# Ledger of designs, part 12: peptides against a protein of PDB entry 6PSE

Target 1, 78 residues: chain A of PDB entry 6PSE
Amino acid sequence: PSEEEEYARLVMEAQPEWLRAEVKRLSHELAETTREKIQAAEYGLAVLEEKHQLKLQFEELEVDYEAIRSEMEQLKEA

## One batch from the design tools (peptide; made by RFdiffusion4, then SolubleMPNN)

Design b1_p10_1_s1
Fold by OpenDDE base, seed 5:
Structure b1_p10_1_s1 (fold): chain B 78 residues (1-78), chain C 78 residues (1-78), chain A 10 residues (1-10)
Amino acid sequence: as target 1 above (78 residues)
Amino acid sequence: as target 1 above (78 residues)
Amino acid sequence: REAYFRALLE
């Protein structure tokens, strides 16, 4: 039997004391996992913002670079 | 009483049938939340990698820009 | 992806 089937059987045959303990355990894990999910989402948003700022800086530098490159090319051809 | 206290009392006074249903509900929510957490982490890592690649490109462009800037400055001073 | 992360916070 799969672990899932065995667990299902355990729940079906369990005494109230075990079931109450399992509810407590699952509630705790759910709360913890929910917190971790939220943290992961917040972190993801932060990195996206950092990437966006970096992209803006990169594009500004590209403009400056092309300006100097063009000026240099013109000086060399004159 | 707080919702948390009321829930705790409910669990303590609940019949086995309710407890089994609650275990099933919590198990489902935990599985779903876990999947969401994992996916968020994976996407976060992807964004980090993209940011890192962009940073490398930016640093390469900075080197090229400084080279041309220096050459241009030298030409203007000569 | 931003929309995805925001959805996880709802």
Scores: peptide ipSAE 0.604, ipTM 0.876, DockQ to the pose 0.978
Fold by OpenDDE base, seed 3:
Structure b1_p10_1_s1 (fold): chain B 78 residues (1-78), chain C 78 residues (1-78), chain A 10 residues (1-10)
Amino acid sequence: as target 1 above (78 residues)
Amino acid sequence: as target 1 above (78 residues)
Amino acid sequence: REAYFRALLE
């Protein structure tokens, strides 16, 4: 029997006092896990924004670099 | 009374059949939320790695840019 | 990916 099947059997045979305690335990774990999920999503969005800003800065520097590189190449060929 | 207090009272007065159904509901929601949390964390790590690689590329370009800028500045002053 | 993270917040 799987752990899931054993747990299901335990719930079916449990007394009300155990069931109330289990509802309380699961509610607490769900609340914590939900907060952690939300926090992970918010952090993911923040990192995406940081990466986007960095990409824009990188592209600006590439333009400036190519301008100077081209000027230097022209001077060397003259 | 808060929704939390009302829910707590409901659990205290509930019959075993309701409690078993609530355990099942909470277990299902916890499993789903846990999977979502884990996936969000994994995606967050992937974005962090992408940002890190981009930062390294940016720093390499800055070094190359400063080298050419310095050379060009020297030529203009000569 | 942005849409994915936003969906988790809904």
Scores: peptide ipSAE 0.603, ipTM 0.876, DockQ to the pose 0.973
Fold by OpenDDE base, seed 2:
Structure b1_p10_1_s1 (fold): chain B 78 residues (1-78), chain C 78 residues (1-78), chain A 10 residues (1-10)
Amino acid sequence: as target 1 above (78 residues)
Amino acid sequence: as target 1 above (78 residues)
Amino acid sequence: REAYFRALLE
């Protein structure tokens, strides 16, 4: 039998006291996992924003670099 | 009474059939939320890696830019 | 991915 099947059997055969304790345990774990999920999502959004800002800076530098490169090339070819 | 207190009372007064159903419900929600958390973390890591690669490219461009800038400045001052 | 992260916060 799979662990899932064994757990299902345990739940079916359990006394009310065990079931209440299990509800409490699962509720706690769900709350913690939900908080962790939210934190992960918030962190992901923050990193996306940082990446976006970096990309803007990179694109700005590319423009400046190409300007100087072009000027330098013109001077060398003159 | 808070929603939490009301829920706690419900669990305390519940019949075994309700408790088993609640264990099943919570187990399902926990599994779903866990999958969502893991996926969010994986996506966050992917964005971090993308940001890191972009940063490396940016730093390379900065080096190249400063080299050309310096050369250009030397030529203009000569 | 931004939409995905936002959806997780709803």
Scores: peptide ipSAE 0.603, ipTM 0.876, DockQ to the pose 0.982
Fold by OpenDDE base, seed 1:
Structure b1_p10_1_s1 (fold): chain B 78 residues (1-78), chain C 78 residues (1-78), chain A 10 residues (1-10)
Amino acid sequence: as target 1 above (78 residues)
Amino acid sequence: as target 1 above (78 residues)
Amino acid sequence: REAYFRALLE
């Protein structure tokens, strides 16, 4: 049987004391995993904002670069 | 009492049938939250890579911009 | 993707 099937059988045959301990264990793991999920989401948002700011700076530099390139091209062709 | 204290009392006084149902509920929520955490981490890494590629492009453009700016400044001062 | 990360915080 799969590990999932074996675990299901264990839960079905377990005594109340084991079940209470398992509820406590799962509650703790869920709380920790939830905190980690939130941290991952917050970090993702921070990186998105950093990328957005960098993109704005890049686009501004592209405009300035094209302006100078165009001016230089005109001066060289004259 | 706090919600945590009330929940702890409920677990202590619960029948085996309720405890088994609670184990199943918590296991399901833990599995879902774990998948969400992993997916968030993967998406965060993807955004980091995109930001890194953009930074490299920005740095290349800065080099090209400074080269043209310097050349233009020299031409104007001559 | 911003909407995705925000949804995880709700």
Scores: peptide ipSAE 0.605, ipTM 0.876, DockQ to the pose 0.983

Design b1_p10_1_s2
Fold by OpenDDE base, seed 3:
Structure b1_p10_1_s2 (fold): chain B 78 residues (1-78), chain C 78 residues (1-78), chain A 10 residues (1-10)
Amino acid sequence: as target 1 above (78 residues)
Amino acid sequence: as target 1 above (78 residues)
Amino acid sequence: MEEYFRKLLE
């Protein structure tokens, strides 16, 4: 049988004391995993903000670059 | 009492059938939250990579911009 | 930060 099937059998045959301990264990793991998920989401947002600021700077530089490029091209054609 | 204390009492007084159902519920929530954590981490890595690529493009444009700016400045001073 | 995300995937 799969590990999942074996676990299901353990739960079905378990005494109340084991079941209470398992509820406690799972609750703890759920809380920990939830904190990790939230922290990961917060860091993801921070990186997105940094990327956004960088993109704004990049777009500003592109505008300035095209302006100078155009002016330079005109001077060389004169 | 706090919600946590009330829940703890409920677990201690619960029948085996309720406890088995609670183990099943918590297992499901843990699996779901774990997937969400993984997705958040993968998304974070993807955004970091995008930011890195954008930074490389920005640095290349800065080099090109400074080259043209310098050339333009020399032409205007002549 | 990259190492942080990688650790979450372990």
Scores: peptide ipSAE 0.571, ipTM 0.869, DockQ to the pose 0.982
Fold by OpenDDE base, seed 5:
Structure b1_p10_1_s2 (fold): chain B 78 residues (1-78), chain C 78 residues (1-78), chain A 10 residues (1-10)
Amino acid sequence: as target 1 above (78 residues)
Amino acid sequence: as target 1 above (78 residues)
Amino acid sequence: MEEYFRKLLE
């Protein structure tokens, strides 16, 4: 039997005391996993913001670069 | 009483059938939350990689820009 | 931060 089937059988045959303990365990894991999910999302947003700022800087440098490149090209063609 | 205290009392006074249903509910929520956490982590890693690639492109452009700037400055000083 | 995300996948 799969682990899932074995677990299902355990739950079906369990005493109330075991079931209460299992509810407590699952509640704890859910709370921790939820906190981790939220924190991961927040960090992901922070990285996105950093990437966005870097993109803006890159585009600004591209403008400056093209300006100098164009001026240099004009001087060489004259 | 707090919602937490009320829930604790409910668990303590619950019948086995309710407890089994609660285990099922919590297991489902934990599975979904775990999947969402994993997706958030994978997304975070993807954004980090994109930021890294952008940083490399930015640094390469900085080198090219400084080369042209320096050449232009030399021509103006001559 | 990369290590953080990797730990979440373990």
Scores: peptide ipSAE 0.572, ipTM 0.869, DockQ to the pose 0.983
Fold by OpenDDE base, seed 1:
Structure b1_p10_1_s2 (fold): chain B 78 residues (1-78), chain C 78 residues (1-78), chain A 10 residues (1-10)
Amino acid sequence: as target 1 above (78 residues)
Amino acid sequence: as target 1 above (78 residues)
Amino acid sequence: MEEYFRKLLE
Protein backbone atom coordinates (compact mmCIF):
# COMPACT_ATOMS: atom_id res chain seq x y z
CA PRO B 1 0.00 0.00 0.00
CA SER B 2 1.13 3.56 -0.74
CA GLU B 3 1.67 6.15 2.00
CA GLU B 4 -1.51 7.84 0.80
CA GLU B 5 -3.51 4.62 1.19
CA GLU B 6 -2.08 4.05 4.65
CA TYR B 7 -2.98 7.60 5.69
CA ALA B 8 -6.50 7.18 4.30
CA ARG B 9 -6.91 4.03 6.39
CA LEU B 10 -5.65 5.84 9.49
CA VAL B 11 -8.21 8.62 9.02
CA MET B 12 -10.98 6.07 8.47
CA GLU B 13 -10.16 4.15 11.65
CA ALA B 14 -9.29 7.15 13.84
CA GLN B 15 -11.12 8.22 17.00
CA PRO B 16 -12.70 11.70 17.30
CA GLU B 17 -9.85 12.95 19.52
CA TRP B 18 -7.24 12.06 16.88
CA LEU B 19 -9.37 13.58 14.11
CA ARG B 20 -9.72 16.88 16.01
CA ALA B 21 -5.96 16.99 16.53
CA GLU B 22 -5.39 16.27 12.83
CA VAL B 23 -7.76 19.09 11.82
CA LYS B 24 -5.78 21.44 14.07
CA ARG B 25 -2.44 20.26 12.61
CA LEU B 26 -3.60 20.59 9.00
CA SER B 27 -5.12 24.03 9.66
CA HIS B 28 -1.81 25.24 11.07
CA GLU B 29 0.25 23.85 8.17
CA LEU B 30 -2.19 25.31 5.65
CA ALA B 31 -1.91 28.76 7.26
CA GLU B 32 1.91 28.64 7.23
CA THR B 33 2.11 27.34 3.66
CA THR B 34 -0.36 30.01 2.53
CA ARG B 35 1.79 32.77 4.07
CA GLU B 36 4.89 31.36 2.38
CA LYS B 37 3.09 31.18 -0.99
CA ILE B 38 1.95 34.80 -0.72
CA GLN B 39 5.41 36.03 0.23
CA ALA B 40 6.98 34.08 -2.66
CA ALA B 41 4.50 35.66 -5.07
CA GLU B 42 5.27 39.15 -3.75
CA TYR B 43 9.02 38.63 -4.09
CA GLY B 44 8.53 37.21 -7.59
CA LEU B 45 6.68 40.37 -8.60
CA ALA B 46 9.47 42.52 -7.16
CA VAL B 47 12.08 40.67 -9.25
CA LEU B 48 9.90 41.03 -12.34
CA GLU B 49 9.72 44.78 -11.78
CA GLU B 50 13.51 44.99 -11.37
CA LYS B 51 13.97 43.02 -14.61
CA HIS B 52 11.52 45.33 -16.37
CA GLN B 53 13.38 48.46 -15.24
CA LEU B 54 16.67 46.91 -16.35
CA LYS B 55 15.17 46.07 -19.76
CA LEU B 56 14.07 49.68 -20.22
CA GLN B 57 17.56 50.93 -19.37
CA PHE B 58 19.08 48.38 -21.76
CA GLU B 59 16.84 49.45 -24.63
CA GLU B 60 17.64 53.12 -23.99
CA LEU B 61 21.36 52.35 -24.07
CA GLU B 62 20.91 50.40 -27.33
CA VAL B 63 19.35 53.48 -28.92
CA ASP B 64 22.20 55.70 -27.72
CA TYR B 65 24.78 53.16 -28.89
CA GLU B 66 23.28 52.88 -32.38
CA ALA B 67 23.22 56.68 -32.68
CA ILE B 68 26.94 56.97 -31.91
CA ARG B 69 27.78 53.90 -34.03
CA SER B 70 25.95 55.40 -36.99
CA GLU B 71 27.68 58.77 -36.59
CA MET B 72 31.07 57.07 -36.32
CA GLU B 73 30.37 54.96 -39.42
CA GLN B 74 29.45 58.08 -41.40
CA LEU B 75 32.60 59.91 -40.33
CA LYS B 76 34.86 56.98 -41.26
CA GLU B 77 33.26 56.54 -44.68
CA ALA B 78 33.64 60.30 -45.51
CA PRO C 1 -17.00 35.52 18.90
CA SER C 2 -14.41 35.59 16.10
CA GLU C 3 -14.63 33.33 13.05
CA GLU C 4 -11.70 31.40 14.48
CA GLU C 5 -13.54 30.83 17.78
CA GLU C 6 -16.67 29.73 15.93
CA TYR C 7 -14.66 27.29 13.82
CA ALA C 8 -12.93 25.93 16.91
CA ARG C 9 -16.34 25.31 18.50
CA LEU C 10 -17.56 23.56 15.34
CA VAL C 11 -14.55 21.22 15.40
CA MET C 12 -15.09 20.54 19.09
CA GLU C 13 -18.76 19.64 18.65
CA ALA C 14 -18.45 17.83 15.29
CA GLN C 15 -19.26 14.17 14.66
CA PRO C 16 -16.61 11.77 13.31
CA GLU C 17 -18.10 11.87 9.80
CA TRP C 18 -17.74 15.66 9.63
CA LEU C 19 -14.21 15.50 11.07
CA ARG C 20 -13.10 12.93 8.44
CA ALA C 21 -14.53 15.14 5.70
CA GLU C 22 -12.72 18.17 7.14
CA VAL C 23 -9.40 16.27 7.24
CA LYS C 24 -9.92 15.36 3.58
CA ARG C 25 -10.75 18.98 2.66
CA LEU C 26 -7.76 20.42 4.52
CA SER C 27 -5.40 17.80 3.06
CA HIS C 28 -6.53 18.70 -0.44
CA GLU C 29 -6.13 22.45 0.15
CA LEU C 30 -2.71 21.93 1.71
CA ALA C 31 -1.56 19.88 -1.29
CA GLU C 32 -2.78 22.54 -3.74
CA THR C 33 -1.27 25.42 -1.75
CA THR C 34 2.04 23.55 -1.48
CA ARG C 35 2.16 23.03 -5.26
CA GLU C 36 1.42 26.73 -5.79
CA LYS C 37 4.18 27.72 -3.36
CA ILE C 38 6.68 25.49 -5.18
CA GLN C 39 5.60 26.89 -8.53
CA ALA C 40 6.02 30.46 -7.25
CA ALA C 41 9.53 29.66 -5.99
CA GLU C 42 10.54 28.02 -9.29
CA TYR C 43 9.18 30.97 -11.23
CA GLY C 44 11.04 33.40 -8.97
CA LEU C 45 14.31 31.57 -9.64
CA ALA C 46 13.67 31.65 -13.39
CA VAL C 47 13.07 35.41 -13.36
CA LEU C 48 16.22 35.95 -11.28
CA GLU C 49 18.24 34.04 -13.88
CA GLU C 50 16.70 36.09 -16.70
CA LYS C 51 17.52 39.30 -14.85
CA HIS C 52 21.10 38.10 -14.34
CA GLN C 53 21.54 37.34 -18.05
CA LEU C 54 20.10 40.73 -18.94
CA LYS C 55 22.47 42.45 -16.48
CA LEU C 56 25.46 40.74 -18.13
CA GLN C 57 24.30 41.87 -21.58
CA PHE C 58 23.75 45.40 -20.28
CA GLU C 59 27.24 45.60 -18.78
CA GLU C 60 28.78 44.31 -22.02
CA LEU C 61 26.92 46.97 -24.00
CA GLU C 62 28.08 49.66 -21.54
CA VAL C 63 31.69 48.67 -22.22
CA ASP C 64 31.14 48.81 -25.99
CA TYR C 65 29.34 52.15 -25.68
CA GLU C 66 32.11 53.73 -23.61
CA ALA C 67 34.71 52.53 -26.13
CA ILE C 68 32.92 54.21 -29.05
CA ARG C 69 32.10 57.32 -26.96
CA SER C 70 35.75 57.70 -26.01
CA GLU C 71 36.93 57.28 -29.61
CA MET C 72 34.35 59.81 -30.81
CA GLU C 73 35.36 62.30 -28.10
CA GLN C 74 39.03 61.98 -29.11
CA LEU C 75 38.22 62.55 -32.79
CA LYS C 76 36.12 65.65 -32.07
CA GLU C 77 38.75 67.20 -29.79
CA ALA C 78 41.54 66.67 -32.40
CA MET A 1 16.64 36.51 -2.84
CA GLU A 2 17.79 33.44 -4.75
CA GLU A 3 18.50 31.72 -1.46
CA TYR A 4 15.00 32.60 -0.30
CA PHE A 5 13.38 30.84 -3.26
CA ARG A 6 15.70 27.85 -2.89
CA LYS A 7 14.67 27.46 0.75
CA LEU A 8 11.01 27.36 -0.27
CA LEU A 9 11.81 24.36 -2.47
CA GLU A 10 13.44 22.39 0.35
Scores: peptide ipSAE 0.572, ipTM 0.869, DockQ to the pose 0.973
Fold by OpenDDE base, seed 2:
Structure b1_p10_1_s2 (fold): chain B 78 residues (1-78), chain C 78 residues (1-78), chain A 10 residues (1-10)
Amino acid sequence: as target 1 above (78 residues)
Amino acid sequence: as target 1 above (78 residues)
Amino acid sequence: MEEYFRKLLE
């Protein structure tokens, strides 16, 4: 039997005291995992914002670069 | 009483059938939340990598820009 | 932050 099947059997045969303890355990783990998920999402958003700001800077630099490049090219062609 | 206190009382007074159902519910939610946490972490890593690549491109462009800027400045000063 | 995300995947 798989671990999942064994666990299911355990739950089916368990006494109320065990079940209450298991509810408490699972509730605790769920709360912790939820907090971790939320924190990961928040950090992900922060990185996205940083990336966005960097992209804006990059695009500004591209504009400036192309302006100078074009001017330089015109001077070379003259 | 807070929702947490009310829930705790419910668990303490619950019948085995309810407790088994609650274990099943919590187990399901934990599995889903865990998957979501993993996805958030994977996404965060992906964005970090994208940011890193963008930073490298930006730094390369800065080098090229400074080269042309310097050359142009020299021409203007002559 | 990278280390943080990696730890979440352990």
Scores: peptide ipSAE 0.571, ipTM 0.869, DockQ to the pose 0.987

Design b1_p10_1_s3
Fold by OpenDDE base, seed 4:
Structure b1_p10_1_s3 (fold): chain B 78 residues (1-78), chain C 78 residues (1-78), chain A 10 residues (1-10)
Amino acid sequence: as target 1 above (78 residues)
Amino acid sequence: as target 1 above (78 residues)
Amino acid sequence: LEEYFRSLLE
């Protein structure tokens, strides 16, 4: 049997005291996992914003680079 | 009383059938939240990698830009 | 930060 099936059987055959403890355990894990998820999302958003700002800077530099490149090319061809 | 205290009381006074249902509910929510956490982490890693690659490209462009800028400056000053 | 995200996958 899968671990899931075994766990399900355990829950079905468990005493109230075990069930209460399991509810407490699961509640705790859920709270922790939820916090981790939220924090991960927040950090992900922060990185995304940093990436966006970097992209803007990159695009600005590309414009400046192409301007100088073009000017240089014109000077060399003149 | 806080919702947490009320919930705790509910758990303490609950019948086994309710407790089993609650274990099932919490297990489901934990599984979903865990999946979401993992997805958030994976997304975060992906964005980090993209940012890193972008940074490398930016730095390469900076080098090229400075090279042309320097050459242009030398030509103008010569 | 990469280590952080990786830790969440463990």
Scores: peptide ipSAE 0.627, ipTM 0.877, DockQ to the pose 0.982
Fold by OpenDDE base, seed 1:
Structure b1_p10_1_s3 (fold): chain B 78 residues (1-78), chain C 78 residues (1-78), chain A 10 residues (1-10)
Amino acid sequence: as target 1 above (78 residues)
Amino acid sequence: as target 1 above (78 residues)
Amino acid sequence: LEEYFRSLLE
């Protein structure tokens, strides 16, 4: 049997005291995992914003670069 | 009483059938939240890599831009 | 930050 099947059997055969303890354990782990998920999402958004700002700066520099490149090429061809 | 205190009392007074159902519910939510946490972490890593690649491209363009700017300024001052 | 995200995958 799989671990999942074994766990299911344990839950079915468990006494109320064990079941209450398991509810408490799972509630704690769920709360902890939820906090971690939220924090990960917040940091992910922060990185996205940083990438976005960098992209804007990059695009501005590309425009400036092409302007100077074009001017330079025109001067050299004259 | 707080929601937490009320829930704790419910768990203490619950029948085995309710407790088994609650274990199943919490297990499902924990599994789902864990998958979401992992997904958020994987996404965060992907965005970090994208930002890193963009930063490298930006720095290369800055070098090229300064080279052309310097050359142009020298030509104009002559 | 990379180490942080990796720690969540452990």
Scores: peptide ipSAE 0.623, ipTM 0.876, DockQ to the pose 0.979
Fold by OpenDDE base, seed 2:
Structure b1_p10_1_s3 (fold): chain B 78 residues (1-78), chain C 78 residues (1-78), chain A 10 residues (1-10)
Amino acid sequence: as target 1 above (78 residues)
Amino acid sequence: as target 1 above (78 residues)
Amino acid sequence: LEEYFRSLLE
């Protein structure tokens, strides 16, 4: 049997004391994992914002660059 | 009492059938939350990489821009 | 931050 099947059997055959302990364990792990998930999401959003600001700066520079490039090209073709 | 205290009391007074169901519920939620945490981490890494690539492109454009700007300034001052 | 995200991966 798989580990999952063995665990399921353990739960089905377990005494109340073990089950209460398992509920406590799982609750703790869930709380911890939830905290980690939330923190990861928050950091991910922060990086997205930084990337977006950088993208805006890049696009502004592209506009300025193309303006000067075009002016330079006009001067060279004259 | 807080919700946490009330839940703790429920677990302590619960029958085995409820406890088994709660273990199953918590296991399911933990699995889902773990998956979401992993996805958040993977997404964060992807955005970091994208930001880094954008930063490199921005820096390259800055170099090219300053080169043309300098050349243009020299032409105007001549 | 990269190390942080990697630490969350199993």
Scores: peptide ipSAE 0.625, ipTM 0.876, DockQ to the pose 0.942
Fold by OpenDDE base, seed 5:
Structure b1_p10_1_s3 (fold): chain B 78 residues (1-78), chain C 78 residues (1-78), chain A 10 residues (1-10)
Amino acid sequence: as target 1 above (78 residues)
Amino acid sequence: as target 1 above (78 residues)
Amino acid sequence: LEEYFRSLLE
């Protein structure tokens, strides 16, 4: 049997004391995992913001670069 | 009493049938939250990689820009 | 931060 099937059997045959302990364990893990999920999402948003700021800087530099390139090309063609 | 205290009392006084149902509920929520946490982490890694690639492109453009700027400055000073 | 995200996948 799979671990999932074995666990299901354990839950079905368990005494109330074990079940209460399992509820406590699962509640703890759920709370911890929820906190980790939220923190990961917040960090992800921070990185997105950093990437966005970098993109803006890159686009500004592209504009400046093309301006100088165009000026240089005009000087060479004259 | 707080919701947490009321929940704790409910767990202590609950019958096995309710406890088994609660284990099932919590297991489901934990599995779902774990999947969401993993997805958030994977997304964070993807954004980090995108930011890194953008940073490399930005640095390459800075080098090209400074080269043209320097050449232009030399032409103006001559 | 990369290590942090990787740790969540373990």
Scores: peptide ipSAE 0.624, ipTM 0.876, DockQ to the pose 0.982

Design b1_p10_1_s4
Fold by OpenDDE base, seed 5:
Structure b1_p10_1_s4 (fold): chain B 78 residues (1-78), chain C 78 residues (1-78), chain A 10 residues (1-10)
Amino acid sequence: as target 1 above (78 residues)
Amino acid sequence: as target 1 above (78 residues)
Amino acid sequence: MEEYFKSLLE
């Protein structure tokens, strides 16, 4: 039998004391996992913002670079 | 009483049938939340990698820009 | 992807 099937059987055959303990355990894990999910989402948003700012800086530098490149090319051809 | 206290009392006084249903509910929510957490972490990593690649490109462009800037400055001063 | 992360906070 799979672990899932065995667990299901355990739940079906368990005494109330075990079931109450399991509810407590699962509630704790759910709360913890929920917090971790939220933290992961917040971190993802932060990195996205950092990437966006970096992209803007990169594009500004590209403009400046092309301006100098063009000026340099013109000087060389004159 | 707080919702937390009321829930705790409910668990303590609940019949096995309710407890089994609650275990099932919590197990389901935990599985879903875990999947969401993992996916968020994976996407966060992807964004980090994109940001890193962008940073490398930016630094390369900075080097090229400074080279041309320096050359241009030298030409103007000559 | 931003909307995805925001959805996880709801």
Scores: peptide ipSAE 0.587, ipTM 0.871, DockQ to the pose 0.975
Fold by OpenDDE base, seed 1:
Structure b1_p10_1_s4 (fold): chain B 78 residues (1-78), chain C 78 residues (1-78), chain A 10 residues (1-10)
Amino acid sequence: as target 1 above (78 residues)
Amino acid sequence: as target 1 above (78 residues)
Amino acid sequence: MEEYFKSLLE
């Protein structure tokens, strides 16, 4: 049987004391995993903001670059 | 009492049938939360890679911009 | 993308 099936059997045959301990264990793991998920989401948002700021700076530089390139081209053509 | 204290009392006084159901509930929530955490981490990594590529492009443009700016300045000074 | 991460905080 799969590990999942074996675990299911264990839960079905377990005594109340084991079940209470398992509830406590799972509650703790869920709390930790939830905190880690939140941290990952917050970090993702921070990186998105950094990327957005960088994109704005890049677009500003592109405008300035094209302006100088165009001016240079005109001067060379004359 | 706090919600945590009330929940702890409920677990202590619960029948085996309720405890088994709670184990199943918590296991399901843990599995879902774990999947969400992993997905968030993977997506965060993807955003980091996008930001890195953008940074490389920005740095290349800065080099090209400074080259043209310097050339233009020299031409105007002459 | 922003909405995705925000949804995980809710």
Scores: peptide ipSAE 0.587, ipTM 0.871, DockQ to the pose 0.968
Fold by OpenDDE base, seed 2:
Structure b1_p10_1_s4 (fold): chain B 78 residues (1-78), chain C 78 residues (1-78), chain A 10 residues (1-10)
Amino acid sequence: as target 1 above (78 residues)
Amino acid sequence: as target 1 above (78 residues)
Amino acid sequence: MEEYFKSLLE
């Protein structure tokens, strides 16, 4: 039997006191995991914003670089 | 009474059949939320890696830009 | 991906 099947059997054979304790345990774990999920999502959004700002800076530098490169190339070919 | 207190009372007064159903419900929600948390963390890491690669490219471009800028400035001052 | 992260906050 799988761990899932064994757990299911345990729940089926459990007394009310154990079941209440298990509800409490699972509720606690769910609350913690939910907070962690939210935190991970918020962090992901923050990193996306940072990457976006960096990309904008990179694109600006590319424009400036190409301008100087073009001018330099013109001078060397003259 | 708070929603938490009301829920706690419900659990205390519940029959075994309700408690078993609640364990099943909470287990399901915990599994789903756990998967979501893990996936969010993985995506966050992926974005971090993308940002890191972009930063490296940006720094390389800065070096190249400063090299050309310096050469251009020397030519203009000569 | 932004929409994905936002969906997790809803």
Scores: peptide ipSAE 0.586, ipTM 0.872, DockQ to the pose 0.982
Fold by OpenDDE base, seed 3:
Structure b1_p10_1_s4 (fold): chain B 78 residues (1-78), chain C 78 residues (1-78), chain A 10 residues (1-10)
Amino acid sequence: as target 1 above (78 residues)
Amino acid sequence: as target 1 above (78 residues)
Amino acid sequence: MEEYFKSLLE
């Protein structure tokens, strides 16, 4: 039998005191995991914004670079 | 009383059948939330890697830009 | 990707 099936059997045969303790344990783990999920999502959004700003800066620098490169190329051909 | 205090009282006074159902519900929610947390972390890491690669490209372009800018400045001063 | 992260906050 799988661990899941064994756990299900344990829950079915458990006394009320064990069940109350298990509800408390699971509630605590769910609260912590939910907080961690939210934090991960917020960090992901922050990194996406940083990447976006960096990309804009990169594109601006590319424009400036091409302007100088073109001017230099024209001087060399003259 | 807070919702948390009311829930705690409900658990204390609940029958075994309700407690077993609550264990099942919480186990399911925990499994789903855990999966979402892990996926969020993996996607966050992917975005971080993309940002890192972009930053390296940006720094390389800055070096190339400064080289041409410096050369152009020298020509103007001559 | 942005919409994905936002969906996790709902």
Scores: peptide ipSAE 0.584, ipTM 0.871, DockQ to the pose 0.970

Design b1_p10_2_s1
Fold by OpenDDE base, seed 4:
Structure b1_p10_2_s1 (fold): chain B 78 residues (1-78), chain C 78 residues (1-78), chain A 10 residues (1-10)
Amino acid sequence: as target 1 above (78 residues)
Amino acid sequence: as target 1 above (78 residues)
Amino acid sequence: LEDYFRSLLE
């Protein structure tokens, strides 16, 4: 039997005291995991923002680079 | 009373059938939240990698830009 | 931060 099936059987056969303890355990794990998920999302957004800012800087530099490149090319062609 | 306190009371007063249902609910939510956490982590890693690649490209462009800038400056100073 | 995200993975 799968672990899930075994767990289901355990829950079915469990006494109220065990069930209450399991509810408490699961609640705690859920809260913790939820916190971790949220934090991960926040950090992910932060990285996305950093990436976006970097992209903007990159694009600005590309513009400047092309401007200088073009000017340089013109000078060399003269 | 806090929601947590009320929930604790509910769990204490609950019948086995409710408790089993709650265990099932919490298990499901935990599994789902865990999946979401993992997904968030994976996305975070992906964005970090993208950011890193972008940073490398940016740094390469900076080198090229500074080279041309310097050359241009030298030409203008002559 | 990479280590952080990795730590969240099972």
Scores: peptide ipSAE 0.639, ipTM 0.878, DockQ to the pose 0.946
Fold by OpenDDE base, seed 1:
Structure b1_p10_2_s1 (fold): chain B 78 residues (1-78), chain C 78 residues (1-78), chain A 10 residues (1-10)
Amino acid sequence: as target 1 above (78 residues)
Amino acid sequence: as target 1 above (78 residues)
Amino acid sequence: LEDYFRSLLE
């Protein structure tokens, strides 16, 4: 049987004391995992914002570069 | 009493059938939350890589821009 | 941050 099937059988045959302990364990793990998920999402958003700001700066530089390149090309062809 | 204290009392007074259902509920929520945490981490890594690639491109463009700017400045001052 | 995100996948 799979680990999931074995666990399901344990839950079915368990005494109330074991079940209460399992509820407590799962509640704790859920709280920790939820905190980690939220923190990961927040950091992900921060990185997205940094990337966005960098992209804006890059696009501004591209515009400035093309302007100078075009001017230089015209001067050289004259 | 706090919600946490009330929940703790419910768990203490609950019948085995309720406890088994609660274990099942918590297990499901933990599995979902774990998946979401993993997705957030994977997405964060992807965005970091994108930002890194963009930064490299930006730095290359800065070098090219300064080269043309310097050349143009020299020509204008001559 | 890279090490942080990797730690969440372990």
Scores: peptide ipSAE 0.635, ipTM 0.877, DockQ to the pose 0.978
Fold by OpenDDE base, seed 5:
Structure b1_p10_2_s1 (fold): chain B 78 residues (1-78), chain C 78 residues (1-78), chain A 10 residues (1-10)
Amino acid sequence: as target 1 above (78 residues)
Amino acid sequence: as target 1 above (78 residues)
Amino acid sequence: LEDYFRSLLE
C-alpha cells in the first residue's frame, strides 16, 4: 500500500486520543505553512518593486544614451 | 471564550467521527497551503532572476553611455 | 533572499 493509503488506514483505526493529537499537529503545521506562504508572497512583492524601479532607471538611461548617440551621429555626418 | 478556546473545547469533546473528518479537512488545507507556498517561492526565484538579468543589462548600458559621453566631451574640448 | 526561497522548497 502507498504511504497515503497507510495513513488513511491509521486515521480510520485510531483512538480518539490519537485523533485529537493529530488534529493539534495538523493545525500547527497549517499555521506555520500559512505564515511561510504569506511571508514568501510579501518578499516576492518587494523584489518585484525593486525590479520595477530598476526598469525605470534603465529606461531613463536609454533615453539619455540615445540622445547623445544621435548628437554624436549628427556631428560625424556634418 | 475566544474562538480558539471554543475550538479547543470542541476538539476535546468531539466524537471519533468528527475528529476523523477534521483530520481530513486539515490535511486538505495543509496540502493546498503547501502547494501555494511552493508556488510563491518558485515565483520569487523567477523574479530575482529577472531582476538580476535587468541589472546586468543596466550595467552594460552604463558602460556604453560613459564611453560615448567621454568621447563627446573630448570632441567639445578639442 | 534566494536562499530563503530555496529553503521553502526543501
Scores: peptide ipSAE 0.635, ipTM 0.876, DockQ to the pose 0.983
Fold by OpenDDE base, seed 2:
Structure b1_p10_2_s1 (fold): chain B 78 residues (1-78), chain C 78 residues (1-78), chain A 10 residues (1-10)
Amino acid sequence: as target 1 above (78 residues)
Amino acid sequence: as target 1 above (78 residues)
Amino acid sequence: LEDYFRSLLE
């Protein structure tokens, strides 16, 4: 049997004391995992914002670069 | 009493049938939340990689820009 | 952050 099936059997055969302990364990793990999920999302958003700012800087530099490149090209062709 | 304290009391007073149902509920929520956490982490890694690539491109453009700027400045000063 | 995100991937 799969581990999931074995676990299901354990839950069905378990005494109340074990079940209460399992509820407590699962509640704790759920709370921690939820916190981790939220934190991961927040950090992901922070990186997205950093990337966005970098992109804006990059685009600004591209504009400046093209301006100088064009000017230089015109001078060389004259 | 806090919701947490009330929940704890419910768990202590609950019958096995309720406890088994609660274990099942919590197990499902934990599985779902774990999946979401993993997904958030994967997305975070993806954005980090994108930012890194963008940074490399930006630094490369900065080098090129400074080269042209310097050349242009030299031409104007001569 | 990279190590952080990796740590979340079990």
Scores: peptide ipSAE 0.638, ipTM 0.877, DockQ to the pose 0.971

